# Ledger of designs, part 72: peptides against a protein of PDB entry 6DSZ

Target 1, 361 residues: chain A of PDB entry 6DSZ
Amino acid sequence: NYVVTAQKPTAVNGCVTGHFTSAEDLNLLIAKNTRLEIYVVTAEGLRPVKEVGMYGKIAVMELFRPKGESKDLLFILTAKYNACILEYKQSGESIDIITRAHGNVQDRIGRPSETGIIGIIDPECRMIGLRLYDGLFKVIPLDRDNKELKAFNIRLEELHVIDVKFLYGCQAPTICFVYQDPQGRHVKTYEVSLREKEFNKGPWKQENVEAEASMVIAVPEPFGGAIIIGQESITYHNGDKYLAIAPPIIKQSTIVCHNRVDPNGSRYLLGDMEGRLFMLLLEKEEQMDGTVTLKDLRVELLGETSIAECLTYLDNGVVFVGSRLGDSQLVKLNVDSNEQGSYVVAMETFTNLGPIVDMCV

## One batch from the design tools (peptide; made by RFdiffusion4, then SolubleMPNN)

Design b1_p12_6_s3 (from b1_p12_6, 5 letters changed)
Fold by OpenDDE base, seed 4:
Structure b1_p12_6_s3 (fold): chain B 361 residues (1-361), chain A 12 residues (1-12)
Amino acid sequence: as target 1 above (361 residues)
Amino acid sequence: SRLEEALRELEE
C-alpha cells in the first residue's frame, strides 16, 4: 500500500486579506485548489494558523463583516456550487473553523458561463450575488440566523456578463456589470430587490465601452462608482462623472487581476499577463462644498513579479502575489526605485510545483 | 514623483 502522500497543491487560485481570526489580526487567506490556507500577517512575515480542506475546488473566496460581527466571516463557493459561510473560532489553543451556513446553489437548468463563476458580496452585507449561469443572477440573502443558505435567481436579459460587482454607497444593493452583445461591450447597473426578487433600473449605464473591457472594480466612497479595465483603456464612471485614460503601457499585456490598497479606493494594484505590477491612482479633487470627486486616473509601473492570478495588499507596502503559473511571492513596494527603475523587491518566494499531473498510470 | 509620494504613504 503505497500511501502516495498526495502532494499539497501549490498553485494559487485566490487570495483575500482581512480580519478573519480576530478583529485585530490581519490575515492572508490563500486558496490552492481544494485547500484553504490561513495566515496571520506579522512584522516577521506570514505565520501559518490553519489549513482547511474543502469539498471541492474553491471558486469564490470573499471576506465580509455583517453588522454586529466583531470579525470577518468567510464566504466560499466551490466549483461544484457548494456554498458555505465560515467563522474562525479559537478557544485557547483549539482552533475551529465553524460552518455558520451552507447550501448547494446549483441549478438544474442553465448554461455555465464561459467566464466562469463570479461571486460578489454587497458591501453592506445585504446579499451575496452569484453569476453561475448565463442569463441568471443568483441571490443569497444574508440573514443572521440562517444556517441554510437559500438562494433565488433573477433573470438577466444580458446573457454574456463578463464581470460584475456590487457598488458602494447605494441605498439598495446595486450591481454593476460588463456584458457583451452583438453591438459590443457595455456597462450596466441594476438595483436588486430582495422583496420583489427582481432587478430595478440602476443609477447609470455606459454603452459601447472598450471591446476588451474585462474587469469591474467597485470604488468605495467618497468616489463611488466603478472602474472598468480594458486592454487599452481604464475608465471610471459613477453616474455623474466619467473619466477615461489610455496609457500606452497597459497595451503591452492584458491586466488580469486587481486589488484595492486603500479602504477609500484611492489606490489599486494591477497585475498583467506578463507579471508586471502597476499602481492605479485615483486623484481626488475637493469641491467647495466639501465633496470629493475624482480628478484623474493614473497608472504607474511598479515593477515585475510572478504572473499574478490574484493580488492582495497586506500592510506597509507588502503585497502578496498569488500565482497559478509561477511562484507566489511576498513583495515589498519601495519608495525609491532601484537601478532598473523597479519599486518592487521580492521578500519571499513560494515555490509552485506546477499542476499535479494525475499521471493515471 | 507622485508615485513616490503614493508609495511613501504606504509606510505611514
Scores: peptide ipSAE 0.490, ipTM 0.935, DockQ to the pose 0.889
Fold by OpenDDE base, seed 5:
Structure b1_p12_6_s3 (fold): chain B 361 residues (1-361), chain A 12 residues (1-12)
Amino acid sequence: as target 1 above (361 residues)
Amino acid sequence: SRLEEALRELEE
């Protein structure tokens, strides 16, 4: 019996930044297949705190802070539809990851979506939304006292959802999504009624977006609205304002991931399939009434990294590049470009040993 | 550049 010590997974399939261990600590959480790694971000680099084995491949990993919590909670959904909400608890030297709530959200009926599992959390922590199956949107109400994650489905008329997010600054939980029909790709919004367990008409829609529109970014206040990323264009819409750019540089490779840099949504990191790292800049205009509106969008090439599966901004221009296909990296964004015109410097590289071939012998 | 200004703001 060769106990092949199964190599720990090294391919990153998700990463998030927040305050999970404490209100003061900045954490990097990394999903590597069934493994969750928790780090504290320090001036000296990443300090490992805890590793957690999950009962399945992590498909969704999101930090959120319900009203009255001092630190973030972690929502995880596995590829086998096991959902949990985790809390970090430290008592002296003892570190525990507590399951606050759990449940299996698998449906007996439904076609698994070809674009995979999407999990999103309402910015006001009213609900979790899941796109697991075509034509269904699953809602998990967030209730503090419920240890069992109960979910219900709302039927989506739009069968081919490409991406979905909750919008910011909405009185009711509101989703914005890109979907495809025979006429092309479109953006639509719905309000989610927890009481009636149905969709209501959302604040806006945009028909006939770019054919390859693939990602939705919900933009925080004061801008609000959403950014839609395509192959050729980046568009913004908030119901009142529409703006589109088509920078030639993004046509060279498909943008595959994004991360918000600023809490107010002024800057985003974008990664493409060639490992190029971009900054998306939202230029503000202050109106005479003190309202802030979006003036322009800009995309700037920062440099090259490993091909990002996920990106997360840490602090002080430091970015974690989570890679599935290559080595993950901790990179620094510099003010001055190098001789090659790159603003990116690799600080640390995390070797990816490739897919663990579980040879079940 | 506007990019350099944006990058400088990250170090503050």
Scores: peptide ipSAE 0.490, ipTM 0.936, DockQ to the pose 0.826
Fold by OpenDDE base, seed 2:
Structure b1_p12_6_s3 (fold): chain B 361 residues (1-361), chain A 12 residues (1-12)
Amino acid sequence: as target 1 above (361 residues)
Amino acid sequence: SRLEEALRELEE
């Protein structure tokens, strides 16, 4: 009986960075189908720490730090709607991944959304939001003492949500989302009431955005608000200020992923379907009262990488490019461009062997 | 360039 050691998955379908192993360690977490790989980011590169098998394909993977935790916790949702919150514990040489909470969040009734599963966490860690089904927004309240993840649904009038995020700096948890109706695509906000289990009117809306608006980026304070990425335009809105750019360079290929570089939301990485890597820059204007407003948006081409499924800025200009279609890469952003005008240099390449055809023989 | 300035800030 030849035990064919099943080849480990190599295609990356998600990546996140944070302080999962300790408060001091910078980690890279990589989702490869049912496998979670945990690395420590070092000056020498990625140091593997642990691999974890999950009970299903990872659909959502987010790090978050509840108030009074010294390190980040990991939220995972599988494609079969199994949710868990994981904690890293190390006791000497023994490494354990502990399930702090778990639950199944599947509904018996609902149309799975065509754009797939969206999972988001409130920046103040009050709740997890899930868009699993059309016309429903699922809420998981975050409670430290609860080992069972309980969820409830709020009806969403907007049936075709394209993307959704929690906003920063809101007194109540507030979502911002792009949705489509017969009139086009629009942006709307809702406050989420945990007490009443309903939506309240959010701070702002923007009707008739670009027809191909596909992504929402929640911008941290001091800017606040959101960036909406389309095929032809990138727009910013925070309720008081609106700004739009239409750089011709982004029309060549659809932007498919993004990652925040700065904690204050001054810079973002953008990846498109051709493997082009961009930097989105938010130019600040400081007002006489000390308030910071957005002056301008800029998009700059950095170079070319593998086609990113996910991007993660690590540190010191190092970026992990998680690829599903090609080889994943660790790349360095350089101050000076090369002879081809690229600011990107590949440091390490991780071979993608393609989809594991589970040949059950 | 503003890009080069932004990239330089990543190394600091």
Scores: peptide ipSAE 0.483, ipTM 0.935, DockQ to the pose 0.884
Fold by OpenDDE base, seed 3:
Structure b1_p12_6_s3 (fold): chain B 361 residues (1-361), chain A 12 residues (1-12)
Amino acid sequence: as target 1 above (361 residues)
Amino acid sequence: SRLEEALRELEE
């Protein structure tokens, strides 16, 4: 019996930062196909804590903290539509990953969306939203006592959703999404009624955005609203204010991932298909009434990294660059640029041995 | 620069 020790996957397909092991620990969680790696971020670097095998390729991995939880819970959805909510428990040296809830959210009907699985969590932890199939938005209500994840579908009139997020600061859970129709790409919002299991009209829409608008970033309060990233432009909208920039530098390569640096959404990291790392800055204007409004958007080139599949800011200017196509990296953002004008220094490189061809036998 | 200021704030 040659136990072919299946080579552990090295290609990163997701990463998230939060407080999963404790309220105090900063964690980096890395998805590598069916494997979840859990690290504690320390001054000395990444300390491995646990590896978890999942019953399928991880398609969605998101941390969230329901009201009354001391630490983050982990939502995972697999490519086979197995959903779970995981909790980290440690008792002395004994580490356990507990399944708080699980379920299969596959539908018997529907066309799987060409842009793949999108999973999002309401910032107030009222629900999980899933775009799995064209013309459907799946909702998983978050209930603490429910071990079985129950889902329902809401019909979307917009068949070709490109990206979707929950907005911040909304009385009801509100989604913002980019969709395509024969007239082009547009941004729309919907309120999600858990009670009625339907969409209500959202606070705003923006018709005829850039033709290649591909990503939605929900911006926290005080700004609120969303950032829409395209090939040529980056736009902001919050219902009251619209602002667009078209920095020439982003036309050189498609932005493919983003991560929020600040809890208040004033800075974001952007990665493109050439491995360029950018910072998106939201410039504040404080009004006399104490309200904060967006003054301007700015994009700055930080440097070059491996081509990011995912980015996550850790702490102290340290960024994890999760790469599927190349080596993943831990990089430091420096205040001063080097001789080449780069603010990025690689601290650690994690060798990518390539895709494990999962021969489904 | 505004970028350098933004980067400095990450180390604070």
Scores: peptide ipSAE 0.484, ipTM 0.934, DockQ to the pose 0.861

Design b1_p12_6_s4 (from b1_p12_6, 5 letters changed)
Fold by OpenDDE base, seed 3:
Structure b1_p12_6_s4 (fold): chain B 361 residues (1-361), chain A 12 residues (1-12)
Amino acid sequence: as target 1 above (361 residues)
Amino acid sequence: SLLEEALRELEE
């Protein structure tokens, strides 16, 4: 009996930071194919707490905190369209991951989108949105008493959605998305009516964005709105203000991931296909009426890391770089640059042994 | 620099 010790997956395909184990603990959650690793972030580094096997490759992993919850819940969607909401529960030394809700959200009809699965959560935790199929937006209402995740589809006129997010500060759940049509790429918004199960007109749109616009970042209040990242440009729009930058440094390699540093959305980390790490800075202008508006956008090169599949800011200038192609890293952002002009120092490296080919025999 | 100020704020 060769106990093939199934080599644990080492390639990272997702990471999130939040308060999953408790309200006070800062956690790093790492998705490695079918495995979820849960860490507590400490001054000494990452402390492993639990590893969980999932029934499929993790495609979406998002933390969210519904009203009245003391800690974050975890939404997971697998590549086989199994959805669940997980809760961490500890009783003394006993650690349990509880499934609060689950469901299969696969449709019998629909073309799977070429850009893969997108899963997003409304900042007010009213719903989960899923772009699984072309021309459909799936909604999972978030209800506390529902152990079975129910979903419905809303038809999208826009067949080729590139990326989608929920906006902040909206009375109704509002999505912002980049889509492609024969005329180019565009940004549009829709309000999502749970009651009527339809889209209403959103607050704004931006036609004819950059041809390679690939990512939407929803910006929290007080700025609101969204950042659109392209190959050559980064743009901001909130319905009232538009601002665009085209820093030459981003033309060298495609930005592929992002993570918010500040709760107010003043700073973001950006990673590109060459492993360059950037900070996107939102410069604020305070108006006489106390409103905060965006004054300027800046992109600054921090340094070089492994090629990030995902980034997550932890605390105290520490960033987790989740890599699929290379070794994952914990890196420290320093105030002072080194001799090479880098603000990045590798603290820890996690060896990537490559993708485990799940031979389903 | 704006970057150095931003990085310093991460340590506070």
Scores: peptide ipSAE 0.511, ipTM 0.940, DockQ to the pose 0.882
Fold by OpenDDE base, seed 4:
Structure b1_p12_6_s4 (fold): chain B 361 residues (1-361), chain A 12 residues (1-12)
Amino acid sequence: as target 1 above (361 residues)
Amino acid sequence: SLLEEALRELEE
């Protein structure tokens, strides 16, 4: 019996940064198929803390901090629709990952969406939203005492949702999504009523966005609203303010991932299909009444990395580039460009051995 | 540049 030590997956399919191990620790969590790797970010680099085998391929991995929690909890959804909320517990040297809640959120009916599984968490931790099937939005109410994740569906009239996020600063949980119909792609918002289990009219909509609009970024306060990323354009809308840019540089390759650099949403990292790393900058304008509004959007080329499946800003200009197609990297963003005009320096490279070929022998 | 300023702020 050759125990072929199954080669650990190396392709990264998700990453997130937060405070999972403690309130003070900065963590990097990496999803590699069924494997969750937990690191502490230190001045010396990534310190491995724990590896966790999941019951399926990780499709969604999001950190969130419910009111009254001292540290972040982890929501995971697998490709087989198993959901869990995980908590890190450490007692001396003993480390446990505790399942606080779990459930299967699979429906017996519905067409799985072509754009895959989308999972989002309300910034105020009122609910988790899931786009699993066309024409359905699944809601998991977040309750502290529930060990069983219960979900319900709300019907979406929009059958082809491209991307969806919860907005910030909304009295009720509000989603913003890009969808496609026969007339093109559009952006719409809905309020989610937990009580009535229905959608209410959202604060705004934007019809006829760019045909290749593919990503929604929810922007925190003070700006609020959302950024819509397309092939040729990046747009911002918050109901009151609209801005659009069409930097020629982004037309060269499709932007495929993003990550917020700072809590106020002034800076984002963007990665494209060629491994180019960009910074999206939100320029603020302070109004006479003390309100902060968006003045302009800028996109700046930082440099080149591995093709990112996911990006996450860590600290001190350090970025983790999670790659599925290539080697994952830790990169440093420098203030000054090198001789080639790059602001990116690779600090560490993590070899991707490629897909585990399940040789069914 | 705005970029250089933004990058500088990451190290602060």
Scores: peptide ipSAE 0.524, ipTM 0.942, DockQ to the pose 0.887
Fold by OpenDDE base, seed 1:
Structure b1_p12_6_s4 (fold): chain B 361 residues (1-361), chain A 12 residues (1-12)
Amino acid sequence: as target 1 above (361 residues)
Amino acid sequence: SLLEEALRELEE
């Protein structure tokens, strides 16, 4: 009996960093199709802690920390619309992944969006937002006592949402999204009323953005607002300030993923379709009143990696490059460039053997 | 450079 050990999936389709195992531990969580891998980040590298099989392909994986929680919880949504909130518990050597809440959020009626599933969490942990279907925004209220994830839909007039995020520093949960209509692509904001289960007018909008605007990055305070990434341009808007750059270097290949480096949103990693790694820098201007405003945006080439499906900054200039098409990597960002002008050094490479097509024969 | 400063801050 050759136990053909089913080859474990190696292609990475998501990664997140946070404090999942404890308040003190820094974790890297990696989604590989139906598999969740949990690591502790140490000075010596990645220490494997647990692997979890999920009942479906992981489509969304986000860490969040509700008020009064000592560590992060994990939200997962599968491609079959099974949602869960997971907690890590360890007692001695016994490790359990506890389901705090679960539910199926599939709608009977709706056109699945062509850009796939988008899942976002309000920075203040008031709700989860889901773009699953065209013309609908699904809301899951976050309640500590609710073991059943209940969702409701809000009608979205904008049928073709490209990307959506919750903004920071908003009194009410506020989404910012890029959408397409017959006139082009636009950015809009809505406040989400949990009470009335409706959208209210958001703080700002920007009509006629770049035709290929594809990603929204919500920027933390003190800057606030959002960054919009296109094919040719990167723009910032917070309602009061608008700034755009069009660095020629980003036109060479499409930016496909991003990750925030620091909590204050001053630095972001960007990955493109050629495996180039960039740093997006927000230059600060301190006003006489102590307010911080955005002075400028810069994009700097760090180096080359595997083509990233996802990026996550760990610590001490270490970045995990999750790749679907190539080998995933742990890379170090150096202060000094090498002879080729690269600031990137590969520390570890994780062989990608390709997607396990679960051929249900 | 701004980049070098930004990278240096990652080691602190």
Scores: peptide ipSAE 0.525, ipTM 0.942, DockQ to the pose 0.853
Fold by OpenDDE base, seed 2:
Structure b1_p12_6_s4 (fold): chain B 361 residues (1-361), chain A 12 residues (1-12)
Amino acid sequence: as target 1 above (361 residues)
Amino acid sequence: SLLEEALRELEE
């Protein structure tokens, strides 16, 4: 009886930050294949709270706070299309992860998208959106009392969606997505009608974006709108204002992940395929009427880290760099650069032992 | 710089 002590997975494939354990605690949640690790962020570092085994590889992991909840809930979708909403409960020293809702969202008919599973949550927690299959957008309505996650599909005319997000500040849930057609890549918006189970025309579109436009960032109010990240350019659009930058530094390597630093959407972290860490800055202009508009976009190189699969800003200039290809890191952003011009210092490194090759011996 | 200001604001 070889007790193969199954080595725990070490490669990170997702991370999120929020208030999952309590309203006051700042948490880091890390997805490592079928494992979810839950930490509390403290002044002393990451304190482990719980590890949870999932019934499959985690494909989507998102925190959200429905109206009237004191803390965040966790949405998980597995690669086998098992969806759940999880809640952290603590009663004294007893810690339980409670399934609030679950369901299987697999379709019998559909071509799985080549770019994989995308899962997004409406900022107002009206619905979850899933891009699982080409030409379909799956909607899970968020109802408080529903223990069974029910989904429906809306047909997308755009068959090749690259990335999709829900926008902020929209009366109806509104998606913004990059798609590819024979003419190139484009950005489009749709309103999602839960009642009619259809798309309505969204507030804006941008045809003929950069050919390698790959990511959508939904920008919170007061700016609103979206940032579109390409290989050569970063663009902002909110329906009224368009702004584009083409900093030469981003052309050197593809940006592959992003994370918002602050709630107002003025700052973002960007990671590229070479492990370079950038800050994207949104410069504000306050109008005489009190409206805030985007004045400019700026990208600044912070330094180098492990190649990020995911990034999350924690607090006090501390960033978690989740890596699939290398060691994950906890890094500090410093105000002053070092002798090499880097603002990044590694605080802690988490060894990646590589893929657990299930050698079925 | 704008970056240094942005980084300083993270420590506030």
Scores: peptide ipSAE 0.527, ipTM 0.942, DockQ to the pose 0.883

